# Peptides against a protein of PDB entry 6KZJ, part 13

Target 1, 71 residues: chain A of PDB entry 6KZJ
Amino acid sequence: SPDLLSEVSEMKQDLIKMTAILTTDVSDKAGSIKVKELVKAAEEEPGEPFEIVERVKEDLEKVNEILRSGT

## One batch from the design tools (peptide; made by RFdiffusion4, then SolubleMPNN)

Design b2_p27_7_s1
Fold by OpenDDE base, seed 1:
Formats: C-alpha cells, structure tokens, sequence
Structure b2_p27_7_s1 (fold): chain B 71 residues (1-71), chain A 27 residues (1-27)
C-alpha cells in the first residue's frame, strides 16, 4: 500500500541518518553506506511483508535500548 | 558497535520490506 511504502521510506531515511551518527570510521561517511550490498542481502530476507514488519519492530526496540543505555 | 550492527540489520530488513511491497504493487 502507498501508506506503508511512505512509512517504510521514512524508516529507511531515519536508519541511514542513525548509521551516519554511529559511524566513527573517518573513511566511512553518510554517502559511503554499502547500500548495494544491503539491497542484495535484503533479497534473501524471508517472510511476507507483515512478518518483516514485526521483525523490524523488534529490532527497533533493541536499538532503542542500546541508545538509551549507551552500551 | 552493537548499535550500528543492529541499525544496519534493521535497514536491511526495511529494504527487503520495500522491495516486497513494490513487487506486490506490480501484481
């Protein structure tokens, strides 16, 4: 659906920004993300869209915990 | 870092979701 696609696009943008913030390697910049590699790996992600959404929600919960604790 | 690894893993899954949704739109 277009609404879900819009939400996914926003998630993608936020995660790219987070990646840039968390990257400490001087050779790695916001534009140096191996997107092609991630896209290729994404083709192997199993499950229907609704199943992937649940996995994303679980991942974000874990990310939130790490960011809050600083560990 | 653990945070970076999880963010990248989440991004991978989001990209997978985007691809699958676009494929469904083509049906």
Amino acid sequence: as target 1 above (71 residues)
Amino acid sequence: SEALELVMETLKRVLALEKKLKELEKE
Scores: peptide ipSAE 0.571, ipTM 0.885, DockQ to the pose 0.830
Fold by OpenDDE base, seed 2:
Structure b2_p27_7_s1 (fold): chain B 71 residues (1-71), chain A 27 residues (1-27)
Amino acid sequence: as target 1 above (71 residues)
Amino acid sequence: SEALELVMETLKRVLALEKKLKELEKE
């Protein structure tokens, strides 16, 4: 679905932005380098799309909890 | 930080999702 792909693309962009926000080392390019590595690692992620979506939802819930509470 | 690690892990999974959806579209 082109609409679903669009939503996933936006989610990707948001997460990249969050990576930049959460990275405190402004002198290092570690974040950008790691994103490149993630592209390769993503090719081996197991599971059907619907299973991956559920994992993403769980991860985002954890991220939101940390950002909200600071812990 | 734990938040950064989780964001990176989530990004990896989102990239995987994107690839798999694109592959399904080609089938």
Scores: peptide ipSAE 0.573, ipTM 0.887, DockQ to the pose 0.840
Fold by OpenDDE base, seed 3:
Structure b2_p27_7_s1 (fold): chain B 71 residues (1-71), chain A 27 residues (1-27)
Amino acid sequence: as target 1 above (71 residues)
Amino acid sequence: SEALELVMETLKRVLALEKKLKELEKE
């Protein structure tokens, strides 16, 4: 539905912004992947939409914990 | 960083989700 697509688009934009912030860190030692490369890799993501949503929620919670703790 | 790795992985999954939803809408 258009409502679900809008929500997913917002999530995508937020993650892109987070990526930009994290890659500008002066101690950045991790390699970055271009969005277009992620698009290709996304073709192999298993599961139905509802399963993927749950994985996304879990990942975001972990990211939030790391950012809050500073580790 | 671990945060960056998780963000990248999550972004990949979101892109997959978006594609799957669009494909379902076209059916």
Scores: peptide ipSAE 0.573, ipTM 0.886, DockQ to the pose 0.799
Fold by OpenDDE base, seed 5:
Structure b2_p27_7_s1 (fold): chain B 71 residues (1-71), chain A 27 residues (1-27)
Amino acid sequence: as target 1 above (71 residues)
Amino acid sequence: SEALELVMETLKRVLALEKKLKELEKE
């Protein structure tokens, strides 16, 4: 689904931005290197797309909770 | 930090989702 792909692309972009904000590494390429590592790790992620979507929703809720609490 | 760790983990899953959706479009 192109609409779902667009939504996923937006999620990816937002998470990369959050990574840049939260990282304490001053290396210019640290974020890029870590993302490249995640790309390979993503090959091992199990489940159908609808199952992964549910996991993402749960993860984002946890992220939001931490951001609101400041911890 | 825990926040960064969770963001990275979520990003990994999003990347996996993106790949699987693109593969589905090949069908």
Scores: peptide ipSAE 0.574, ipTM 0.886, DockQ to the pose 0.805

Design b2_p27_7_s2
Fold by OpenDDE base, seed 1:
Structure b2_p27_7_s2 (fold): chain B 71 residues (1-71), chain A 27 residues (1-27)
Amino acid sequence: as target 1 above (71 residues)
Amino acid sequence: SEALKLVMETLKRVLALEKKLKELEKK
């Protein structure tokens, strides 16, 4: 689905930006370096696209809560 | 941080989704 691919691309861009914002010291820089590792790990993510979408939605809800509360 | 950990986990799943969608497009 081209529409879903576009949405996924936007999610990816937003999450990368959030990663950069949340990385504030040399210790946290390890997080940014792990992006390459995430690419490899992504191939092992179980489930069909529609199942992964639902998991992403759940994750984003939790992300929003943390960003709002600052915890 | 907890926030960074969760964001990266979400990113991993988004990357997985992207790869699977592209794979389906190739078929």
Scores: peptide ipSAE 0.565, ipTM 0.882, DockQ to the pose 0.794
Fold by OpenDDE base, seed 3:
Structure b2_p27_7_s2 (fold): chain B 71 residues (1-71), chain A 27 residues (1-27)
Amino acid sequence: as target 1 above (71 residues)
Amino acid sequence: SEALKLVMETLKRVLALEKKLKELEKK
């Protein structure tokens, strides 16, 4: 579905922006995005697309709570 | 940070989702 792909693309872009914001140590490579490696590792992600979307939404809410609280 | 770890893990899941959706469309 093109609508689902568009939504996923937006989530991907937002997460990339968030990694840049959260990366404060210039020597830390944790914020460096290796798309091919992540895609390869993602082959093991369990569940149907609708289940994965729900997990993503829950995780994003947790991230937002951390950013808002400063913890 | 815990937030960064969670974001990176979520990004992996999003990439997995994107790949799965594209594969389903090609079938």
Scores: peptide ipSAE 0.561, ipTM 0.881, DockQ to the pose 0.761
Fold by OpenDDE base, seed 2:
Structure b2_p27_7_s2 (fold): chain B 71 residues (1-71), chain A 27 residues (1-27)
Amino acid sequence: as target 1 above (71 residues)
Amino acid sequence: SEALKLVMETLKRVLALEKKLKELEKK
């Protein structure tokens, strides 16, 4: 679905932005440098798209909780 | 940080999702 692909692309962009925000240590270049490595690692991610979506939703909920509470 | 690790892991999964959706579209 082109609409779903668009939503996934938006989600990807948001996560990249969040990575930049959360990477505050000048000595830690892990955020930007590892994106290329993540692309390769993503090829080995198991599960059907609907299963991956559910995992992403769970992860985002945890991220949002940390950002909101600071813990 | 834990948040950064989680964001990176989530990004990896999103990239995987994107690839799988594109593959499904081609087939």
Scores: peptide ipSAE 0.562, ipTM 0.882, DockQ to the pose 0.843
Fold by OpenDDE base, seed 5:
Structure b2_p27_7_s2 (fold): chain B 71 residues (1-71), chain A 27 residues (1-27)
Amino acid sequence: as target 1 above (71 residues)
Amino acid sequence: SEALKLVMETLKRVLALEKKLKELEKK
């Protein structure tokens, strides 16, 4: 689904931005290296797309809770 | 940090989702 892919792309972009904000490493390439590692690790993520979507929704709620609370 | 760890884990799942969706489109 192109609409779902667009939504996923936005999620990815937002999470990368959050990564940059939360990263304490001063290395210019630290984030990029970690993302590349995640790309490879993502190959092993189990489940069908609809199952992963539900996990992502749950994770994003937790992310939002942390951002709101500051902890 | 816990926040960064969670964001990275979520990003991993999003990347997995993106890959699987693209693979579905090939079918």
Scores: peptide ipSAE 0.563, ipTM 0.882, DockQ to the pose 0.785

Design b2_p27_7_s3
Fold by OpenDDE base, seed 4:
Structure b2_p27_7_s3 (fold): chain B 71 residues (1-71), chain A 27 residues (1-27)
Amino acid sequence: as target 1 above (71 residues)
Amino acid sequence: SEALELVMKTLLRVEALKKKLEELARE
């Protein structure tokens, strides 16, 4: 679905912005993140794309809450 | 940080999802 792809693309852009904000902190633990492992986990996520999108939206809300709270 | 990890995890999930959708579009 092109609409779903557009929505996912928008979510990606938002997350990139969030990542940029968090990585500007020199005391952050960005270097300890195992990207390859997380990529594999992401690729193995079960369900149809639209189902995964809904779950990702829930996690995006969690991210937003963390960012708003400053923690 | 936990926040950064969650953001990165979510980002990678979104990227994987985008790739899946793009692949489906090519089939």
Scores: peptide ipSAE 0.509, ipTM 0.863, DockQ to the pose 0.560
Fold by OpenDDE base, seed 3:
Structure b2_p27_7_s3 (fold): chain B 71 residues (1-71), chain A 27 residues (1-27)
Amino acid sequence: as target 1 above (71 residues)
Amino acid sequence: SEALELVMKTLLRVEALKKKLEELARE
């Protein structure tokens, strides 16, 4: 679906911006992230794309709350 | 941090979704 692909592309851009904000504040904490493990988990996530998008949106809301609260 | 980890995890999930959708579009 072209519409869903466009939505996912926007989500990616938002997350990149969030990452930039957090990395400037976290210092060495970024180096402790196990990227390879997270990649595998992302690829194995169950469900149809539209279902996964909804779950991702829930996590984005959690990120927003963390950024707002500063924790 | 927990926040950074969550963002990175979510970013990778979004990238995986984009790849899946692009694959479906060319099948």
Scores: peptide ipSAE 0.507, ipTM 0.863, DockQ to the pose 0.565
Fold by OpenDDE base, seed 5:
Structure b2_p27_7_s3 (fold): chain B 71 residues (1-71), chain A 27 residues (1-27)
Amino acid sequence: as target 1 above (71 residues)
Amino acid sequence: SEALELVMKTLLRVEALKKKLEELARE
């Protein structure tokens, strides 16, 4: 779905901005995060695209809550 | 921070999802 792809693209852009706010690290992805492992996990996430989108939206809400709380 | 980790993980999931959608669109 082109609408779903557009939504996902917007989510990506928002997350990139949030990442920039949360870190000043200039290295490959900030912190002790193991990117390769996370990439594999993301690629292996089960479910149809529309199901994955909804789960990602839930996590985005968690991010927003953390940012809002300042912790 | 927990926020940073969650954002990074979510970003990678979104990127993977985008690629899946793009591939499906080509089929």
Scores: peptide ipSAE 0.503, ipTM 0.860, DockQ to the pose 0.586
Fold by OpenDDE base, seed 1:
Structure b2_p27_7_s3 (fold): chain B 71 residues (1-71), chain A 27 residues (1-27)
Amino acid sequence: as target 1 above (71 residues)
Amino acid sequence: SEALELVMKTLLRVEALKKKLEELARE
C-alpha cells in the first residue's frame, strides 16, 4: 500500500528527529541499547502490516508524551 | 533512558515494517 508506505516513511522521519533531540549520537547503535535484540524483535513482530502500524502509533503517542513531560 | 529506548524500539519497528511493505509490493 503506497499510503501505508508514505505513513511509515513519515513516522521514520519523525523518530529520527526525536532521536536527535534525545541524544548526541543519532546512530542506531547509540548508547548501551541492545540494538541487535531490538532488531530481531522488530523483524518478528506478528500481525498484518496495518495492525503493526496501529500498535506503533500507540508507542509514538507515548514517545510524544515523554518528550512533552520530560519523564 | 526510557525515552531513548522507546524511540529506538519504535524506529526499528518502523524500519522493519517499511521493509516488509516494500517486499510485499514486489510480490
Scores: peptide ipSAE 0.500, ipTM 0.859, DockQ to the pose 0.564

Design b2_p27_7_s4
Fold by OpenDDE base, seed 1:
Structure b2_p27_7_s4 (fold): chain B 71 residues (1-71), chain A 27 residues (1-27)
Amino acid sequence: as target 1 above (71 residues)
Amino acid sequence: MEALELVMETLKRVLALEKKLKELEKK
């Protein structure tokens, strides 16, 4: 689905921004994000796309709670 | 878990989702 691909692209962009906010040290930031490594690890993610979407939605809810409360 | 850990885990899942969707589109 092209609409879902667009939505996923937005999720990806937002998560990269969140990573930048949560990482203040340049060396930590460079060491934290390894695209090729994350892509490789992503190949092990189980389930069909619709199942992964539901897991992502649940995770994002938790992320938003932490960002809002600070804990 | 801490915020950064959760964000990185969620990002991994999003990348997995993107890959699987693109693979389905090619079929």
Scores: peptide ipSAE 0.579, ipTM 0.884, DockQ to the pose 0.787
Fold by OpenDDE base, seed 3:
Structure b2_p27_7_s4 (fold): chain B 71 residues (1-71), chain A 27 residues (1-27)
Amino acid sequence: as target 1 above (71 residues)
Amino acid sequence: MEALELVMETLKRVLALEKKLKELEKK
């Protein structure tokens, strides 16, 4: 579905932006990983698209909660 | 976990999702 692919592309872009912002933080504890390395790791991601979508939505909610509350 | 760790993990999953969708559309 082109509409679904478009939505996923938007999610990808937003996460890349978040990564860039968070890696510039002085803490820098987690370090940075290249996107191409994540692409390789993505090959091992299990589950059907609908299962992965659910995990992504849950994670994004957690990220937003942390960024909003600081915890 | 910290936000950065979670963001990177989520990005990995999104990349996997994108690839799976493209492969399904190709067949």
Scores: peptide ipSAE 0.585, ipTM 0.886, DockQ to the pose 0.782
Fold by OpenDDE base, seed 5:
Structure b2_p27_7_s4 (fold): chain B 71 residues (1-71), chain A 27 residues (1-27)
Amino acid sequence: as target 1 above (71 residues)
Amino acid sequence: MEALELVMETLKRVLALEKKLKELEKK
């Protein structure tokens, strides 16, 4: 659905920005290269969209917890 | 798991989700 695609696009954008903030590599190319590699790796991600959504939601909860508490 | 590692893993799954959704929309 358009709404889900929009939500996913925003999640992607936020995660890319987080990657840029968290990476210790001073090269701007490093982040872009790693994301590019993830695009290919994403082709191997198993499951239907609804299954992946649930995994992503769970991962984001963990991400937020680590960023908030440091662990 | 470190934050960056988890963010990257989550991003991979988001990219997979986006791809699958776009492919479904084309059908």
Scores: peptide ipSAE 0.585, ipTM 0.886, DockQ to the pose 0.761
Fold by OpenDDE base, seed 2:
Structure b2_p27_7_s4 (fold): chain B 71 residues (1-71), chain A 27 residues (1-27)
Amino acid sequence: as target 1 above (71 residues)
Amino acid sequence: MEALELVMETLKRVLALEKKLKELEKK
C-alpha cells in the first residue's frame, strides 16, 4: 500500500541518517559506498514482505537499545 | 554486535522490503 511504502521510505531515510552518524571514517565516503553495496545485496534477501517486516522490527528494537544504552 | 553493523544490516533488509513492495504494486 502507499502508506506502507511511505513508512518504509521513512525507515530507510532514518537508517541512512544513523549510518552517517555512526560511521567514524568520513575521509573516503565509506558510508556512501557501503550503502550502495547494500542496494545490490538487498536483491538477495529471502522471504515475503511480511516476514521481512518482522525481522526489521526486531532489528530496530536492538538498534534502539544499543543507541540508548551504548551496548 | 556493533551499532553500525546492525544498522547497515537493518538497512539492507529495509531496502529489500521496499523493492518487494514495489514489485507487488506493479503486479
Scores: peptide ipSAE 0.583, ipTM 0.885, DockQ to the pose 0.772; fails the geometry check

Design b2_p27_8_s3
Fold by OpenDDE base, seed 5:
Structure b2_p27_8_s3 (fold): chain B 71 residues (1-71), chain A 27 residues (1-27)
Amino acid sequence: as target 1 above (71 residues)
Amino acid sequence: SEAERQKALELVMKILKRLLALEKKLK
Protein backbone atom coordinates (compact mmCIF):
# COMPACT_ATOMS: atom_id res chain seq x y z
CA SER B 1 0.00 0.00 0.00
CA PRO B 2 1.08 3.59 -0.47
CA ASP B 3 0.92 4.19 3.27
CA LEU B 4 3.27 1.30 3.91
CA LEU B 5 5.60 2.49 1.16
CA SER B 6 5.76 5.89 2.79
CA GLU B 7 6.50 4.33 6.13
CA VAL B 8 9.21 2.14 4.64
CA SER B 9 10.79 5.15 2.98
CA GLU B 10 10.84 7.06 6.24
CA MET B 11 12.25 4.11 8.15
CA LYS B 12 15.01 3.69 5.60
CA GLN B 13 16.03 7.28 6.09
CA ASP B 14 16.04 6.91 9.85
CA LEU B 15 18.11 3.74 9.68
CA ILE B 16 20.68 5.40 7.46
CA LYS B 17 21.03 8.10 10.10
CA MET B 18 21.36 5.45 12.78
CA THR B 19 24.06 3.74 10.76
CA ALA B 20 26.07 6.93 10.71
CA ILE B 21 25.70 7.28 14.46
CA LEU B 22 26.58 3.68 15.28
CA THR B 23 29.48 3.20 12.91
CA THR B 24 33.02 3.99 13.96
CA ASP B 25 34.24 4.03 10.38
CA VAL B 26 35.86 7.35 9.53
CA SER B 27 34.72 7.05 5.94
CA ASP B 28 31.83 9.35 5.14
CA LYS B 29 30.78 6.88 2.46
CA ALA B 30 30.75 3.78 4.63
CA GLY B 31 27.00 3.80 4.98
CA SER B 32 26.42 4.30 1.29
CA ILE B 33 28.73 1.44 0.40
CA LYS B 34 26.97 -0.87 2.81
CA VAL B 35 23.58 0.15 1.46
CA LYS B 36 24.64 -0.78 -2.06
CA GLU B 37 25.55 -4.23 -0.81
CA LEU B 38 22.22 -4.46 0.96
CA VAL B 39 20.34 -3.68 -2.23
CA LYS B 40 21.70 -6.85 -3.78
CA ALA B 41 21.18 -8.85 -0.61
CA ALA B 42 17.58 -7.67 -0.49
CA GLU B 43 16.88 -9.53 -3.72
CA GLU B 44 17.20 -12.75 -1.77
CA GLU B 45 14.89 -11.77 1.08
CA PRO B 46 12.06 -14.30 1.10
CA GLY B 47 8.46 -13.98 2.10
CA GLU B 48 5.38 -11.89 1.60
CA PRO B 49 5.38 -8.25 2.67
CA PHE B 50 3.53 -8.98 5.90
CA GLU B 51 6.11 -11.62 6.81
CA ILE B 52 8.96 -9.21 6.20
CA VAL B 53 7.20 -6.60 8.33
CA GLU B 54 7.07 -9.03 11.22
CA ARG B 55 10.79 -9.72 10.92
CA VAL B 56 11.46 -5.99 10.83
CA LYS B 57 9.43 -5.49 13.99
CA GLU B 58 11.31 -8.25 15.76
CA ASP B 59 14.76 -6.96 14.92
CA LEU B 60 13.77 -3.37 15.57
CA GLU B 61 12.81 -4.39 19.07
CA LYS B 62 16.25 -5.91 19.52
CA VAL B 63 17.88 -2.70 18.35
CA ASN B 64 15.75 -0.65 20.70
CA GLU B 65 16.66 -2.93 23.57
CA ILE B 66 20.37 -2.45 22.98
CA LEU B 67 20.17 1.29 22.46
CA ARG B 68 17.97 2.14 25.42
CA SER B 69 19.56 -0.23 27.93
CA GLY B 70 23.10 -0.46 26.62
CA THR B 71 22.82 -4.22 26.42
CA SER A 1 29.97 -1.86 24.89
CA GLU A 2 31.62 -1.92 21.51
CA ALA A 3 30.31 -5.41 20.93
CA GLU A 4 26.77 -4.31 21.69
CA ARG A 5 27.08 -1.29 19.43
CA GLN A 6 28.33 -3.53 16.66
CA LYS A 7 25.42 -5.88 17.24
CA ALA A 8 23.02 -2.97 17.01
CA LEU A 9 24.66 -1.85 13.79
CA GLU A 10 24.33 -5.33 12.32
CA LEU A 11 20.67 -5.40 13.24
CA VAL A 12 20.12 -1.99 11.68
CA MET A 13 21.71 -3.20 8.47
CA LYS A 14 19.58 -6.33 8.56
CA ILE A 15 16.44 -4.27 8.98
CA LEU A 16 17.49 -1.94 6.19
CA LYS A 17 18.00 -4.92 3.90
CA ARG A 18 14.52 -6.16 4.69
CA LEU A 19 13.03 -2.73 4.12
CA LEU A 20 14.67 -2.59 0.72
CA ALA A 21 13.21 -5.98 -0.08
CA LEU A 22 9.82 -4.92 1.22
CA GLU A 23 9.89 -1.75 -0.84
CA LYS A 24 10.57 -3.71 -3.99
CA LYS A 25 7.85 -6.25 -3.24
CA LEU A 26 5.31 -3.50 -2.65
CA LYS A 27 5.90 -1.97 -6.06
Scores: peptide ipSAE 0.643, ipTM 0.923, DockQ to the pose 0.807
Fold by OpenDDE base, seed 1:
Structure b2_p27_8_s3 (fold): chain B 71 residues (1-71), chain A 27 residues (1-27)
Amino acid sequence: as target 1 above (71 residues)
Amino acid sequence: SEAERQKALELVMKILKRLLALEKKLK
């Protein structure tokens, strides 16, 4: 689905921005992500799309919990 | 704490990896 793919793409961009916020690296490449490495790692991710979505939801909740408790 | 922030970062990276996997499986 083009709409679903668009949503996933947008989420990726949001997460990349979050990594820049969360990193304490002071190098010129602070917040930079080696996406190509993640792409390779993603090839090993098991399960059907709906199973992956459920795992994403779980981890998003964990992130949200950490960020809320830290404020 | 720093540990919690690092944990959040780890989770974000994990989610990003899974989204990349999801894209691959949807195509």
Scores: peptide ipSAE 0.644, ipTM 0.924, DockQ to the pose 0.758; fails the geometry check
Fold by OpenDDE base, seed 3:
Structure b2_p27_8_s3 (fold): chain B 71 residues (1-71), chain A 27 residues (1-27)
Amino acid sequence: as target 1 above (71 residues)
Amino acid sequence: SEAERQKALELVMKILKRLLALEKKLK
């Protein structure tokens, strides 16, 4: 689905921004260095698209809980 | 805390990996 692909692309960009905020690395490449490694690791991610989406939702909720409680 | 922030970072990286996988599966 083109709409789903667009949404995934937007989420990726937002998460990259979050890594830059959360990391303590002060290098110019902070928050983006490991992206290529993630691309390679993505080859081994199991499951159908809907299963992956559910895992994404679960972990995103965990992130939200941490950030909310930390503020 | 530092530990919680690091945990959040790990989760974000994991989500990003899964989105990359999802993107490939949708093509």
Scores: peptide ipSAE 0.644, ipTM 0.923, DockQ to the pose 0.756; fails the geometry check
Fold by OpenDDE base, seed 2:
Parts: sequence; structure tokens; C-alpha cells
Structure b2_p27_8_s3 (fold): chain B 71 residues (1-71), chain A 27 residues (1-27)
Amino acid sequence: as target 1 above (71 residues)
Amino acid sequence: SEAERQKALELVMKILKRLLALEKKLK
């Protein structure tokens, strides 16, 4: 679905922003993401799209729990 | 805590990887 693709693209951008916020590295490479390496790793991700979506939702809940609690 | 922040970062990276996989599978 083109709508889903657009949503995925937007979420990727949001997550990159989050990595910059969450990182504690103080080097000149702080917050840098090796996208190419992630792309390679993504090739190993098993399952159909709907299965991946469910895993994403599950981990997003975990992230939200950590960040919302403030602890 | 810092441990929790690091866990959140780990999760974010995992999600990003999965989204890249999803994007490829959708095309």
C-alpha cells in the first residue's frame, strides 16, 4: 500500500530523531546512524509484512512505556 | 535511568531495522 509506505517513511524519520535525543555519545559522530548497515541487517528480518508490523507495535509500546514514565 | 534510556535506544534501533525490512517487502 502506498499509504503504508508513506507512513513507514515518516516513522523512519521520527526514529532517527529519537536516536539523536536518546544517545549519550559526545563524539563528533554522536547520534550518527549507519543506515547502510541497518539496511543489510534488515535483509535478515523474517516474516510477512503484517508480522513485522505487529513486532513494531510491540516494541513501540515498550519505548513509550520507558519514555512516558520518566524513569 | 540511564539503563532504561539505553534500552529505549536499543528498541528504537530495532524498530528502525524492522521498518527498513518492511519497506523492502512492501515493494
Scores: peptide ipSAE 0.642, ipTM 0.923, DockQ to the pose 0.803; fails the geometry check

## One batch from the design tools (peptide; made by RFdiffusion4, then SolubleMPNN)

Design b2_p28_1_s1
Fold by OpenDDE base, seed 5:
Structure b2_p28_1_s1 (fold): chain B 71 residues (1-71), chain A 28 residues (1-28)
Amino acid sequence: as target 1 above (71 residues)
Amino acid sequence: MSPLELVKEILKRVLALEKKLEELEKEK
């Protein structure tokens, strides 16, 4: 589904922005993500799309809780 | 995991999701 792919692409971009905000790296490449390595690691991610979505939702909730409470 | 590490993990999974959706679309 092109609509779903677009939604996933937007989420990807938002996560990249979040990493830039959360990073403590102050180098010239601050906020830079080793996307190439993540792409390779992504090839090994197990499960069907639905299963991955559920894990993503779960971990996003974890992030939200940490950012709200500090722990 | 730190919040940053967790977000990177989520990004990895999202990349995997994107790839799998692309493959499903290609095979359709």
Scores: peptide ipSAE 0.564, ipTM 0.882, DockQ to the pose 0.817
Fold by OpenDDE base, seed 2:
Parts: structure tokens; C-alpha cells; sequence
Structure b2_p28_1_s1 (fold): chain B 71 residues (1-71), chain A 28 residues (1-28)
């Protein structure tokens, strides 16, 4: 689905921006991310798209809770 | 996991999702 692909692409870009916001690494440029390495690691991610979506939803909920509570 | 580590893990999964969706689109 082109619409779903666009939505996933947008989420990808948002997550890259979040890494820039959350980074505490003062030795590296703010927002720097090893995308190439993540792409390679992503090829090992098991499961069908719907299974990956469920894992993403669960972890986004965890991130939200951490940021809201501070812990 | 720290928030940053968790976000990186989510990004990895999203990249995997994107690739899988692209492959499915190619097969249509």
C-alpha cells in the first residue's frame, strides 16, 4: 500500500528526529545516527509486517511512559 | 533501556517494516 509506505516513511523520519532530541552524546554531532548499520540490523528483524507493527506500538507506548514519568 | 536506546530499537523495526512493505509492493 502506497499510503502505508508513506506513513511508515514519515514515522521513520520522526524517529530520526527523536534521536536528535534525546541524544546525550556530546562527543558526536547532535542528531547523528548510524542509519546504515540500523538498516543492516533491520534485515534480521523477524515476523510479518503486522507483527512488527505490534512491537513498534508496544515500544512507542514504553517511550511515551518514560518521557511522561521521567523514569 | 534508555529512551534513546529504545527509540533506536523502534527505528530499526520501522526500517524492517518499510523494507518488508516495499518487497510486498514489488510482488503485487
Amino acid sequence: as target 1 above (71 residues)
Amino acid sequence: MSPLELVKEILKRVLALEKKLEELEKEK
Scores: peptide ipSAE 0.565, ipTM 0.882, DockQ to the pose 0.812
Fold by OpenDDE base, seed 1:
Structure b2_p28_1_s1 (fold): chain B 71 residues (1-71), chain A 28 residues (1-28)
Amino acid sequence: as target 1 above (71 residues)
Amino acid sequence: MSPLELVKEILKRVLALEKKLEELEKEK
């Protein structure tokens, strides 16, 4: 679905921005994520799209809790 | 996992999701 693809693409961009914000490595330029390497690693991600969505939602909640509470 | 490590893992899964959805769209 093109609408789902648009939503996923937006989420991808937001996550890239988050990694740039959270990075503390002064040797790494902000936004210089090796996306190509992550794409290759993603080829082995198991599960149907719906299953991956559920895992993503769960882990996003975990990130939110850590950032809000500091733990 | 640190927040940064977890976000990178989520990004990897999102990239996988995007690719799978693109492939499904091509099969239509």
Scores: peptide ipSAE 0.567, ipTM 0.882, DockQ to the pose 0.777
Fold by OpenDDE base, seed 3:
Order: sequence, then structure tokens, then C-alpha cells
Structure b2_p28_1_s1 (fold): chain B 71 residues (1-71), chain A 28 residues (1-28)
Amino acid sequence: as target 1 above (71 residues)
Amino acid sequence: MSPLELVKEILKRVLALEKKLEELEKEK
């Protein structure tokens, strides 16, 4: 679905922005993420789209908790 | 994992999701 692809693309961009915000290494610059390498590594991710979505939801909740509580 | 490491892992999975959806659209 083109609409679903658009939503996923937007989420991708948001995560890139979050990476920039959370970057602690002074050598890292905005846009320094090696997306090409991540794309290649992503080819090894097993499971159907719905399974990947559930993993994403779980980890996003973990991130949210850490940022909210500091632990 | 740190929040940064976790976000990078999520990004990798989202890229995988995007690619899988593109392949499904191509197969349709």
C-alpha cells in the first residue's frame, strides 16, 4: 500500500531526527548516519511486516520509559 | 542498550519493514 509506505517513510525520518538528538559522541554530526549500511543489515531482519511492527512498538516503549524516567 | 543504540536498532527494523513492503507491492 502506497499509504502504508508513506507512513513508514515518515517514521524512518523521525527516527533519524531522534538519533541526532540523542547523539553523545562529539565526532558525530547531523546526517552522519550510514543509512546504506543499515539498509544492508536490514535485509537480515526476519519475519513478516506485522512481526517487525510489534518489535518496534516494544522498543519504542523502552526508549520512552528511559527518556521519561532517566532509567 | 542506551537510548541511542535502541533508536538505531529500531531504525534498522523500520528500514527492513519499508523494504519488505516495497517487495510486496512489486509482487502484487
Scores: peptide ipSAE 0.565, ipTM 0.882, DockQ to the pose 0.779

Design b2_p28_1_s2
Fold by OpenDDE base, seed 3:
Structure b2_p28_1_s2 (fold): chain B 71 residues (1-71), chain A 28 residues (1-28)
Amino acid sequence: as target 1 above (71 residues)
Amino acid sequence: MSPLELVKKILERVLALEKKLEELLKKE
């Protein structure tokens, strides 16, 4: 889907911006993020592209919660 | 891992997904 590719490309750009803003001088807290799912081989992530996008959005929300609250 | 490392890992997933979508479009 070209529309889904466009959405993923925008997510990529947002993530690149986030990495430029964030610092490593923070707690290594991961909250309730499923670390195994987050760090598994990206090429081996199961599911259709739309399903993968939804899981990525879920993990990003958890990261955002850590950044907002520190927990 | 740090929040930055987590974001970097998510970026890797997104990059792989982008490549997957591009390949799927080539097969259409």
Scores: peptide ipSAE 0.496, ipTM 0.885, DockQ to the pose 0.384
Fold by OpenDDE base, seed 4:
Structure b2_p28_1_s2 (fold): chain B 71 residues (1-71), chain A 28 residues (1-28)
Amino acid sequence: as target 1 above (71 residues)
Amino acid sequence: MSPLELVKKILERVLALEKKLEELLKKE
């Protein structure tokens, strides 16, 4: 889907911006994030592309909660 | 893992997904 690819490409750009802003002097806080879920082999992620997008969005929201609150 | 490392890992997933979608579009 070209529309889905466009959405994913936009997510990529946002993540690149986030990595540029974030520093390495932050605490090792993972909050409610399943670290094992995030660090799994990206090319082995199961499901259709749309399903993967939804899971990534969910994980991003968890990360955003940490970034916004520090917890 | 730090939030930065977590974001980097999510980026890896997104990059892989983007590549997968591009490959699918080539086959369509």
Scores: peptide ipSAE 0.505, ipTM 0.888, DockQ to the pose 0.383
Fold by OpenDDE base, seed 2:
Structure b2_p28_1_s2 (fold): chain B 71 residues (1-71), chain A 28 residues (1-28)
Amino acid sequence: as target 1 above (71 residues)
Amino acid sequence: MSPLELVKKILERVLALEKKLEELLKKE
């Protein structure tokens, strides 16, 4: 849907900003994030667009926890 | 993976999803 596309586009902009702000001088710890899912080919991600969005949001929250905690 | 690497991987997923949605909307 157009609304979902707008949400995804906003997520894209936020992620671009995050990549510009973050540095590599941080821990290599990934916490509970599903690294295997993250490194999978993006084009191979199964599910409908809404389902993919939900998984991405979950992974983003895990990354945010790492950033907030420093570990 | 570093947090930066993880964010970059998520960005790749979001970019692929955006393309997928754009294609779906074009075909509607």
Scores: peptide ipSAE 0.500, ipTM 0.886, DockQ to the pose 0.406
Fold by OpenDDE base, seed 1:
Structure b2_p28_1_s2 (fold): chain B 71 residues (1-71), chain A 28 residues (1-28)
Amino acid sequence: as target 1 above (71 residues)
Amino acid sequence: MSPLELVKKILERVLALEKKLEELLKKE
């Protein structure tokens, strides 16, 4: 749907902004995040678009938790 | 992986998803 596309586009812009300000000086630790899931082939991610959105949001929240806690 | 690298990988997933949605909407 157009609304879902708009949401995804907003997520994209947020992620671009995050990458612009983050540095490699932070810990390489991934905390409780399952790195394998985050780095899987983007073009082959299974599920309907709305399901993929929810998984991406969940993964992004995990990254944010690590950044906030310093874990 | 660093948090930055993880964010970059999530961005790759989002870019692929955006493209997928655009293609689906174009075909509707």
Scores: peptide ipSAE 0.501, ipTM 0.887, DockQ to the pose 0.380

